# Designs tried in a protein design run: peptides against a protein of PDB entry 2AZE. Part 7

Target 1, 148 residues: chain A of PDB entry 2AZE
Amino acid sequence: AQECQNLEVERQRRLERIKQKQSQLQELILQQIAFKNLVQRNRHAEQQASRPPPPNSVIHLPFIIVNTSKKTVIDCSISNDKFEYLFNFDNTFEIHDDIEVLKRMGMACGLESGSCSAEDLKMARSLVPKALEPYVTEMAQGTVGGVF
Target 2, 101 residues: chain B of PDB entry 2AZE
Amino acid sequence: GRLEGLTQDLRQLQESEQQLDHLMNICTTQLRLLSEDTDSQRLAYVTCQDLRSIADPAEQMVMVIKAPPETQLQAVDSSENFQISLKSKQGPIDVFLCPEE

## One batch from the design tools (peptide; aimed at target 2 P69 Q72 A75)

Design b1_p10_1 (made by RFdiffusion4)
Pose (drawn by RFdiffusion4):
Structure b1_p10_1 (pose): chain A 148 residues (1-148), chain B 101 residues (1-101), chain P 10 residues (1-10)
Amino acid sequence: as target 1 above (148 residues)
Amino acid sequence: as target 2 above (101 residues)
Amino acid sequence: SHTHTFTIHH
């Protein structure tokens, strides 16, 4: 019984590591797909009607987005060297990642929520190495859990 | 008995984790190659029209923050106001708005 | 008050 208790806590510890790793693997696959999709969307757009986009109309990764109502008062304070910043808001605001932005743009082909058309899934499968294809299929069905 | 049962479970979980680590290893390698790729980095950008479909600078205000790696972001819910604090240990941080308003 | 701290990774 004593030894069984030790094995059970070890089992639960491993089950927790696998559960965390599965979520990490899924996020990484989505990033891989989203990044590669964004790059190919821009590579193609730069062909159609030549001259690369003007530098001010473009934002390179990595970045963060903050949005609030157009009315919301914002108070900005900056350190000399611009290493430190402080923003005060008199209303609700939202913080979004670039990956989250790319996902909302549909760069991850709806795979973030299994919302893939046949073409979306085909696109997602082609942007990932063959060894990751089964796991992409698992993500497309939502049958990722059960903890293997 | 139960001791063998738990030992067999630990073996299944050991093999499963080895497989997950392998896939994660392949996955992070793909991401490393993308970060080392100059042409991909040059093309890894979003337009103002992109940031629109997720929040357009017509009704809502959109702020872009670009801080070097390892910088800290603190978000605070005061008794009366909201705040965002950015502290970068190395390198300056950049902040700007979107053109359409 | 409630404070949340995040670290930015690339």

Design b1_p10_1_s1 (made by RFdiffusion4, then SolubleMPNN; from b1_p10_1, 8 letters changed)
Fold by OpenDDE base, seed 4:
Structure b1_p10_1_s1 (fold): chain B 148 residues (1-148), chain C 101 residues (1-101), chain A 10 residues (1-10)
Amino acid sequence: as target 1 above (148 residues)
Amino acid sequence: as target 2 above (101 residues)
Amino acid sequence: SKVTVRTLKY
């Protein structure tokens, strides 16, 4: 019947929406872990050094990075007020946001790529609220995908 | 019947989505708390050493861009054009190079 | 690295 067909369409829509939200949640979890891990690392480091780092030696979030070959020629045009920048490269470049940087630093404990050791998983779990721990475990196991 | 089964499935999916939303809310709240905590803000930084660890300046140069929220970034990466355009609406943009050493 | 900086005039 038409009603059944309509419900089947709705079912599929909801399944797809859930899948999208699962992806979003995973990213949020990774961000949380990465941020907390970064803060924890820096706190510990500053305590060991008994002082904060020099102000100009650190880059606070948020930021983005652009990387390219050292041989790449870059022309940069900047407005007087620094509200506008234009970069021209003679070769390819890469852009990464701060989250990607943190992931590559290992701040997400390798959870993002399935490279999560037992120690990494322990760290990851410790950096999320209890309610999120099961999901972190599922992420590490690669078992995320089912509807719960 | 088929109709009843589908109806039940939809209810179950709704419950599942609600659980998912709840978890997302928890996570979002945690992130917000981090952003609002002054000490966390102070400690939320990376070093040039960190950047060197992910992009070796021996081969790659790394530019850091600090831009106000809502800054527009447009990038073109093609054989004909390699370009990045930044336009801020809220303040100046800061760009600096990560030193090699 | 080869970086040339110019000022945009508006």
Scores: peptide ipSAE 0.279, ipTM 0.904, DockQ to the pose 0.040
OpenDDE base, seeds 1, 2, 3, 5: peptide ipSAE 0.171, 0.250, 0.273, 0.221; ipTM 0.899, 0.902, 0.904, 0.901

Design b1_p10_1_s2 (made by RFdiffusion4, then SolubleMPNN; from b1_p10_1, 8 letters changed)
Fold by OpenDDE base, seed 3:
Structure b1_p10_1_s2 (fold): chain B 148 residues (1-148), chain C 101 residues (1-101), chain A 10 residues (1-10)
Amino acid sequence: as target 1 above (148 residues)
Amino acid sequence: as target 2 above (101 residues)
Amino acid sequence: EKVTTRTLKV
């Protein structure tokens, strides 16, 4: 019947929306874990170090990284007020945001790829509120959305 | 029947979505707290050593961009054009290379 | 507005 067909369409739409929200939630969890883990690491490092890290060696979030071959020539145009930049490269480049950098550093404990050791999972769980721990476990096991 | 089954499915999906929304609110709250905590923000940094670990400094140059929120970034990476455009509305943009370069 | 152009070669 047409009524049932309409509901089936709605069901599919809701399933897709839930899938999108799951992805968003997972990203938020990863960001939280990565940030807290980074802060924890740096706090410990500064406590153990004889001196703070040099200012020029420290890059505070947020930031964006652009990397390219050292052979790449870059032309840069900058507005007077530095509100506008234009970079022209003679070869390919890569752009990474700070979150991606943190993930590559292991700050998300490998949870982003479901490659968590027992220790990694323990760390990840310790960096989120209790309400999020079950979801972290599901992410690590790759069982998120199993009820759908 | 089929109608009742679909109706039940939709209710269950609604409950699942509400749970997701709740968890997302928890996450956003935690991130906000981190943003508002001065000590956390002070410690929210990476080092040049960190960047070297993920990008070979011997082969790659690494450019760091510090831009205000809502900065527009346009990137073109094609066989004909390799370009990045930045436009800020809230303040100046800072661009620098890692000191090791 | 004034635009400054610089060429970077590492």
Scores: peptide ipSAE 0.042, ipTM 0.894, DockQ to the pose 0.038
OpenDDE base, seeds 1, 2, 4, 5: peptide ipSAE 0.033, 0.037, 0.041, 0.038; ipTM 0.893, 0.893, 0.893, 0.894

Design b1_p10_1_s3 (made by RFdiffusion4, then SolubleMPNN; from b1_p10_1, 6 letters changed)
Fold by OpenDDE base, seed 2:
Structure b1_p10_1_s3 (fold): chain B 148 residues (1-148), chain C 101 residues (1-101), chain A 10 residues (1-10)
Amino acid sequence: as target 1 above (148 residues)
Amino acid sequence: as target 2 above (101 residues)
Amino acid sequence: SKITTRTLKH
């Protein structure tokens, strides 16, 4: 029946939306864990050093990084007010946002790739509200994708 | 029947989405709380050592970009063109290099 | 790395 076809279309639409929300939720969880873990690390480090790091030695979020070979020639054009930048490279480059940097630092405990040790998973769980712990566990196992 | 089955599926999907929305709200709330906590924001930093651990300056140069919110970033990475364009409307953009050591 | 910087004057 036509009604069934309409409902099937709606079903598919909802499934896709749910999938998108699952991805968004996973990213939000990773961000939360990464941020909290970073703060915890730095707090501990500063306590051990009995002082904060030199101001010019730290980069506060948010930021992005661009990396390329040392052999890459970069031409940079900057407006007088520094509102506009244009970089031209003679070879490939990589761009990473701060969240990706944190992930590579291990701040997300390897949860982003499902590569969590028991200790990593324990840390990850400790950095989220209780309601999110089951989802963190599923992420670590790579079993996210089911419908509630 | 088929109609009843589909109707039930839609109801279940609605409940699933509501659960996801709830969890997302929890996450966004936590992130907001972090952003509003001055001490957390003070401690939300990385060091050049951190960046070196990701992209070794012995082989790679690392450029840091701090741009105001809503800054437009355009990047082209192809065999014919390697380009990054930044346009800010809310303030100056700061760019600096991470030293090797 | 070699970076050349030019200021776009208005």
Scores: peptide ipSAE 0.046, ipTM 0.892, DockQ to the pose 0.041
OpenDDE base, seeds 1, 3, 4, 5: peptide ipSAE 0.040, 0.041, 0.042, 0.040; ipTM 0.891, 0.892, 0.892, 0.892

Design b1_p10_1_s4 (made by RFdiffusion4, then SolubleMPNN; from b1_p10_1, 8 letters changed)
Fold by OpenDDE base, seed 4:
Structure b1_p10_1_s4 (fold): chain B 148 residues (1-148), chain C 101 residues (1-101), chain A 10 residues (1-10)
Amino acid sequence: as target 1 above (148 residues)
Amino acid sequence: as target 2 above (101 residues)
Amino acid sequence: SKVTVRTLKV
């Protein structure tokens, strides 16, 4: 019947929406873990050093990174007010946001790639509210995908 | 019947989505709390050493860009054009290299 | 690094 067909279409729409939200949730979880882990690391480091790092030695979030070969020639044009920049490269470059940097630093405990050791998973779980721990476990196991 | 089955499926999916939304709200709340906590923001930084740990400093140079929110970034990476354009609406953009490079 | 900086008139 037409009604059944309409419901089937709606069912598929909802399934896709859920899938998208699952992806978004996973990213949010990774961000939370990464940020909290970073803060904890730095707090501990500063406590051990008994002082904060020099201001010119740290980069506060948010930021982005552009990397290219050291052999790449870069021409940079900057407005006087520094509101506008134009970079011209003679070779390829890469752009990474701060979240990606944190992931590569291991701040997300390898959860992003399903490469969590037991210790990593323990850390990851400790950095989220209790309600999110089961989902973190699912992420680590690669079992996220079904509707719960 | 078929209709009843589909109706039940939709109800189940609705419940699942609501659970998902709840978890997302928890996450966004946590992130908001981090953003509003002065101490956390003070400690939310990486070092040049961190950047060197994820890039090959022998082969790669790294530029750090700190731009205000809503800054426009346009990038072209093709064989004939390699370009990045930045345009801020809310303040100056800061670009720098790690000194050890 | 091989970076040249110049002023852009905006």
Scores: peptide ipSAE 0.282, ipTM 0.902, DockQ to the pose 0.041
OpenDDE base, seeds 1, 2, 3, 5: peptide ipSAE 0.066, 0.089, 0.065, 0.071; ipTM 0.891, 0.895, 0.891, 0.895

Design b1_p10_2 (made by RFdiffusion4)
Pose (drawn by RFdiffusion4):
Structure b1_p10_2 (pose): chain A 148 residues (1-148), chain B 101 residues (1-101), chain P 10 residues (1-10)
Amino acid sequence: as target 1 above (148 residues)
Amino acid sequence: as target 2 above (101 residues)
Amino acid sequence: TSTHTFTITH
């Protein structure tokens, strides 16, 4: 009984590591897909009607987005060297990652929520190495859990 | 008995974790190659029209923050106001708006 | 007052 208790806590510890790692693997696959999709969208757009986009009309990764109502008062304070910043808001604001932005753009082909058309899934499968294809299929069905 | 049952479970979980680590290894390698790729980095950008479909600078205000790696972001819910604090231990941080308003 | 701290990584 004593030894069984030790094995059970070890089992539950491993179950927790696998559960964390599955979510990490899924996020990474989405990033891999989203990044590669964004790059190919831009590579193609730069062909169509030559001359690369003007530098001010473009934002390179990595970055963060903050949005609030156009009316919301913001108070900005900056350190000399611009290493530190402080923003005060008199209303609700939202903070978004670039990956989240890329997902909402559909760069991850709806795979973030299993919302893939056949073409979306085909696109997602081709942007990931063969060894990751089964796990992409698992993500597309939502049958990722059960903890294997 | 139960001791063999738990031992067999630990073996299944050991093999499953080895497989997961392998796939994560392949996955992070793909991401490393993308980060080491100059042509991909040059093309890894979003337009102002992109940031629109997720929040357009017509009704809502959009702010872009670009801080070097390892920088800290604190978000605070005061008794009366909201705040975002950015502290970069190395390198300056950049902030700007979107053109359409 | 509630405060949440995040670390930015690449």

Design b1_p10_2_s1 (made by RFdiffusion4, then SolubleMPNN; from b1_p10_2, 8 letters changed)
Fold by OpenDDE base, seed 1:
Structure b1_p10_2_s1 (fold): chain B 148 residues (1-148), chain C 101 residues (1-101), chain A 10 residues (1-10)
Amino acid sequence: as target 1 above (148 residues)
Amino acid sequence: as target 2 above (101 residues)
Amino acid sequence: VTVKVRTLTV
């Protein structure tokens, strides 16, 4: 029947929307874990050193990084007010945002790649509200995606 | 019948989405709390050592860009040209080079 | 690394 066909289309639409929200939720969880883990690490380090690091020795979020071969020649054009930059490279480069940097640092406990050890998972769970712990577990097991 | 089954499925999907929305609200709330906490923001930093751990400065140079919100970034990485364009509307852009150890 | 800096004319 036509009415069943219409509902099946709607069902598929909702499934796709839910899938997108699941992806967004996973990213939000990873960000939360990464940020809290970073803050925790730095707090501990500063306590051990009994002082904060020199201001010029750290890079506060947010930021992005660009990396390229040390042999690469870079031409940089900068406006007088520093509102505009133009970089020309003679070879390939990579761009990474701060979240990606944190993930590569292990701040997300390997949860982003499903590479969580038991200790990693324990840490990850400790950095989220209790209501999110089941989802963290699902992410670590790679079982996220079930919808009914 | 089939109609009743589909109707039931849609109700279940609605409940699932509501659960996701609830969890997302919890996450966004936590992130907002981090943003509003002065101490957390003070401690939200990385070091050059951290950057060296993910990009070997012996082989790669690492450039750090600090830009105001809503800064436009355009990158071209092709055989013909390799280019990055930055344009800010809210303030100056700062660029730093991470030194090799 | 060689970085050449110049002023951008807008």
Scores: peptide ipSAE 0.268, ipTM 0.901, DockQ to the pose 0.041
OpenDDE base, seeds 2, 3, 4, 5: peptide ipSAE 0.243, 0.163, 0.243, 0.242; ipTM 0.901, 0.898, 0.901, 0.902

Design b1_p10_2_s2 (made by RFdiffusion4, then SolubleMPNN; from b1_p10_2, 7 letters changed)
Fold by OpenDDE base, seed 3:
Structure b1_p10_2_s2 (fold): chain B 148 residues (1-148), chain C 101 residues (1-101), chain A 10 residues (1-10)
Amino acid sequence: as target 1 above (148 residues)
Amino acid sequence: as target 2 above (101 residues)
Amino acid sequence: ETVKVFTLTV
């Protein structure tokens, strides 16, 4: 009885760990798709324009976005070496990392919400190695993790 | 029996985890290859227009933060305090505003 | 160690 209980505890631990890894894998897949899609978009755009964009007109990854109302007052303090920043706001703000920005731009093909058109799914599959295609399909269908 | 069932479950879970690990290794390898490709990194950018589509500077102030890896970010968003603290150990942090136009 | 302090008003 005690042995069975120990195994049940281990089973639960493994299930939780697998759940965490599933989440991590999905995020990695989305990152890969988003990055490759972004690069593809920009490559095509630069080819069409026959020139790269001005260096100060683009923001290279990685980055973080902070947005707040235009009415928000922000106090900022910066260290001499720019290693430390402190921002004080008088109202609420939002923080978004570059991956979230790319998702909102549609670079992940809507895969993050499990709502992909046939064209979106085709694009998503084309941007990952063959071994990942089945998982991409499961993500699009919202069936990931159904085995457990 | 119960023991046999649990043992089988654990074996199946082990196989599932190994599959996940394999797929994750594939993903991390692909991401590493992208990071090592100079042309890909050159093209890994967004424009101000992209950011405006996410948070229009006409209505929102959009601040861009470029920080070295492992930079610590602490944010407090409560009724009593609204604060962001950044601390880098690997280099300077760059902050700029996304223009409305 | 703080060198720059400013208020941003949009």
Scores: peptide ipSAE 0.028, ipTM 0.891, DockQ to the pose 0.039
OpenDDE base, seeds 1, 2, 4, 5: peptide ipSAE 0.027, 0.026, 0.028, 0.027; ipTM 0.890, 0.890, 0.890, 0.891

Design b1_p10_2_s3 (made by RFdiffusion4, then SolubleMPNN; from b1_p10_2, 8 letters changed)
Fold by OpenDDE base, seed 1:
Structure b1_p10_2_s3 (fold): chain B 148 residues (1-148), chain C 101 residues (1-101), chain A 10 residues (1-10)
Amino acid sequence: as target 1 above (148 residues)
Amino acid sequence: as target 2 above (101 residues)
Amino acid sequence: EKVEVRTLTV
């Protein structure tokens, strides 16, 4: 009886660990799709334009963005070597990392929010190795957790 | 019995976790290959048009921050203080402004 | 030192 109880505790621990790894894998898959989709988009755009964009017109990954109202007053102090920055705002602001930006751009094909059309799903599948395709499909259906 | 059943469940969970680890290895390998590919890195960029789709410059000011790896970011967003502090250890930080037009 | 923000080219 006590041994069974111990094993049930262990089972619960393993289930929790698997759940955590599933979340990590899903995020990694979304990142892969977003990155490859972005690269593909830009490659096509440059081919059509027959040239790369001007250097100062694009921001390469990695980056973060900060946005606030145009009326927000921002005071900024920097060190001489530009290693340190201090921004003071008189109102609220938002911070977004590059992955979040890519997701909001639709680079993850809406897979992250369950808004994946048939065309989106086809694109998403095409951007991952074959072994990951079933998992992408399950993500789109919201059935990843059904395995356990 | 119950003991045998639980033992079997644990073995099945172990196999499931191993499969999950395998998929994660495949995924991390793909991401690493992307980071090592010069052409992919050259094409891994966003434009001002992309940023406008996230935050409209007609209403929002949008700054882009490029910082070296391991840069520390501290943010305070409260009724009393609104502050962002950046501390780099590996090089200078660059800040860009996305224009409205 | 007060920051000079560089403007991206559209």
Scores: peptide ipSAE 0.055, ipTM 0.900, DockQ to the pose 0.040
OpenDDE base, seeds 2, 3, 4, 5: peptide ipSAE 0.051, 0.037, 0.036, 0.046; ipTM 0.901, 0.898, 0.897, 0.900; seeds 2, 3 fail the geometry check

Design b1_p10_2_s4 (made by RFdiffusion4, then SolubleMPNN; from b1_p10_2, 7 letters changed)
Fold by OpenDDE base, seed 1:
Structure b1_p10_2_s4 (fold): chain B 148 residues (1-148), chain C 101 residues (1-101), chain A 10 residues (1-10)
Amino acid sequence: as target 1 above (148 residues)
Amino acid sequence: as target 2 above (101 residues)
Amino acid sequence: PVVKVFTLTV
């Protein structure tokens, strides 16, 4: 029947929307874990050192990084007010945001790649509200979305 | 029948989406709390050692860019040219290199 | 106006 066909189309639309929201939720969880883990690490380090690091030795979020071969020649042009920058490279480069940097640092506990050890998972769970713990567990197991 | 089954499925999907929305709200709330906490923001930093750990320090140069919100970034990576253009409308852009480089 | 600030070379 036509009515069943219409509902099947709607069903597929909703499934796709849910899938997108699941992806967004996973990213939000990873960000939360990464940020809290970073803060926790630095707090502990400063407590051990009994002082904060020198201001010129750290980079606060947010930021982006550009990496390229040390052999790459880079020309940089800057406006007088420093509002505009132009970089010209003679070879390829990579751009990464701060969240990706944190992930590569292991701040997301390997949850982003499904590489969580038991201790990693324990840490990840400790950095989210209790209501999110089941979802963190599913992320680690790769079973997110299995109910659909 | 089939119609009733599909109707039931849609109701279940609605409930599932509501659950996701609830969890997302919890996450966004937590992230907002982090952004509003002065101590957390003070401690939200990386070091040169951290940056070197994510790239081969012997082979790669790492440049850090701090720009105001809504800064435009355009990158071209082709055989003809390799270029990054930055344009801020809310303040100056800062660029940093690690001393080890 | 844009001013060349630096060049990173090998």
Scores: peptide ipSAE 0.042, ipTM 0.896, DockQ to the pose 0.036
OpenDDE base, seeds 2, 3, 4, 5: peptide ipSAE 0.040, 0.041, 0.040, 0.041; ipTM 0.893, 0.894, 0.894, 0.895; seed 5 fails the geometry check

Design b1_p10_3 (made by RFdiffusion4)
Pose (drawn by RFdiffusion4):
Structure b1_p10_3 (pose): chain A 148 residues (1-148), chain B 101 residues (1-101), chain P 10 residues (1-10)
Amino acid sequence: as target 1 above (148 residues)
Amino acid sequence: as target 2 above (101 residues)
Amino acid sequence: STHSHTFTLS
């Protein structure tokens, strides 16, 4: 019984590591897909009607987005060297990642929620190496859990 | 008995984790290659029209933050107001708005 | 009461 207790806690410890690693693997696959999709969208758009986009109309990754109501008062304070910043808000605001932005743009082909059309899935499968194809299929069905 | 049952479980979980680590390894390598790729980095950007479909600078205000790696972001819910604090240990941070308003 | 969250950015 004593030895069994030790094996059970070790088992539960491993089950927690696998569960954490599965979510990490999924996130990484979405990023790999989203990044590659964004790059190819821009590569194609730069062909259609030449001259690359003006630098001010473009935002390179990595970045963070903060949005609040147009009315919301914001108080900005900046350190000399611009290493430190402080913002005060008199209302609710939202903070979003670039990956989250890319997902909302559909760059991950709806794979973030299994919301793929046949073309979306085909696109997602082609942007990932063959060894990751089964796991992409698992993500498309939502049958990722059960903890293997 | 149960001891063999737990030992067999530990073996399944060991093999499963080795497989997961392998796939993660392939996955992070793909991301590393993308980060080392100059043409991809040059093309890894979003337009103002992109940021619109997720929050347009017509009704809502949109702020873009670009801080070097390792910088800290603290969000605070005071008794009366909200705050965002950014502390970069190395390198300056950049902040700007979107053109359409 | 005051509640805060700290994140490390990559």

Design b1_p10_3_s1 (made by RFdiffusion4, then SolubleMPNN; from b1_p10_3, 4 letters changed)
Fold by OpenDDE base, seed 1:
Structure b1_p10_3_s1 (fold): chain B 148 residues (1-148), chain C 101 residues (1-101), chain A 10 residues (1-10)
Amino acid sequence: as target 1 above (148 residues)
Amino acid sequence: as target 2 above (101 residues)
Amino acid sequence: STTSTTRTLK
C-alpha cells in the first residue's frame, strides 16, 4: 500500500513535468514558425523591390517595444555612455517583446490561439520539419494535452 | 494488480517524455540553424508599418528599444508611479520612436 | 550627468 502510494506521487510528478514540457514545445514551435514566416515575407518583399529596405527603416530582432497614449508625458534620462536609461511616465504604459509582436502580426499563423484558417494551417505546417507537423495540427485543433 | 498497473504507467510516461524530448531537440535545432544563418538574420526584421498595425501611433506612441544581452529592465506601473529603468552591462542601449506616418 | 535623446525611425 505504501509502495503504491509512493508510485502514485511519482506518477503525478512526471505528468506535471510532461505538461510543462508540452507548453515549452508549443512556444518553441510558435517561435520557429514566426521567425521563418517573417524571413520568408521579407525575402519576397525584397525580391519584389529588387533591393533591401533602407537600414533606418527596419528593426532587427531582438527588440522590445513600449507603447503609451500619445498624450502621455515622458521624461527620459540617459547616462552619457547610454548604458542606463530611466523613463518616467505620467500615465500607464505597455511593454511587449519581439515574439509577442510577431504573434500579433500574424506571423505564427494564428496557431497561438488556435485560430487558424485552412491556409494558415497549411503555411504553419510548411514551416516546420515533418516530425513536428502532427503537433502543429494538434495545436490548431486545440487537442494538445494528451500524453504521447 | 494496482502495483503492476502503476509500474506500467510510469514506464509509459517515461517513453512519452522521451518522445517529447526528441521533438524539443528537433525544434531547438531548427531555431539554432536560423540563428546561425546570416541571410536569415539579415531578414529577421519588422517595419514601422508592422508596428502601426498592432499599436496605432495615431492613438499610441510606440518606442522601440534595442538592448544588448543581459540588459536589466525594471518596470513600475501603479497609480502613483509609472517608470521603466534599463541597465546594460554589455554595451549601449538604443531607443527609437516609430512615427505616425 | 544625464541627457535625453530620441531617434526617429524612417
Scores: peptide ipSAE 0.048, ipTM 0.894, DockQ to the pose 0.039
OpenDDE base, seeds 2, 3, 4, 5: peptide ipSAE 0.042, 0.047, 0.039, 0.043; ipTM 0.893, 0.894, 0.894, 0.894

Design b1_p10_3_s2 (made by RFdiffusion4, then SolubleMPNN; from b1_p10_3, 3 letters changed)
Fold by OpenDDE base, seed 4:
Structure b1_p10_3_s2 (fold): chain B 148 residues (1-148), chain C 101 residues (1-101), chain A 10 residues (1-10)
Amino acid sequence: as target 1 above (148 residues)
Amino acid sequence: as target 2 above (101 residues)
Amino acid sequence: STVSKTFTLK
């Protein structure tokens, strides 16, 4: 009886760990898709333009975005060496990392929200190794959650 | 019996986790390859137009932060205090505004 | 030293 109880505890522990790893895997997949899709988009764009964009017109990953109302007053203090910044706002702000930006740009093909068209899903699948395609499909269908 | 059933469950879960780990390794490998590919990194960028598409500067001010790895970011967003603190240990931080069209 | 700037977007 005690042995069974111990195993049940272990079972639950493993189930939770698997669940956490599933979430991590999904995020990794989304990142991969988003990055590759972004690179692909830009490659095509540069080919069409027959030139790269001006250096100061692009923002390379990684980056962080901070947005706030245009009416927000921002006080900024910067050290001489630019190693330290301090921003004070008089109103709320939002912070977004580059991955979130890419998702909002649609670079993850809507897979992050389960809002994939057939074309989006096709794109998503094409941007991952074959071994990951079934999982991408499950993500699109919202069927991820069971233990495989 | 119950014991045998639980033992079997644990074995199955172990296999499932191993499969999961394998898939994760594939993903991390792909991401690493992207990070190591010079051309990919050159093309891994967004434009101000992209940012405007998700955060319209007509309504929102968009500030971009480029910071070295391990940069500390501290944010306070409360009714009494709205603050962002950045502290880098590996180099200068670059902050700029996304211009409005 | 520290340089301080205040931003007020119009």
Scores: peptide ipSAE 0.049, ipTM 0.894, DockQ to the pose 0.035
OpenDDE base, seeds 1, 2, 3, 5: peptide ipSAE 0.044, 0.032, 0.032, 0.032; ipTM 0.894, 0.892, 0.893, 0.894

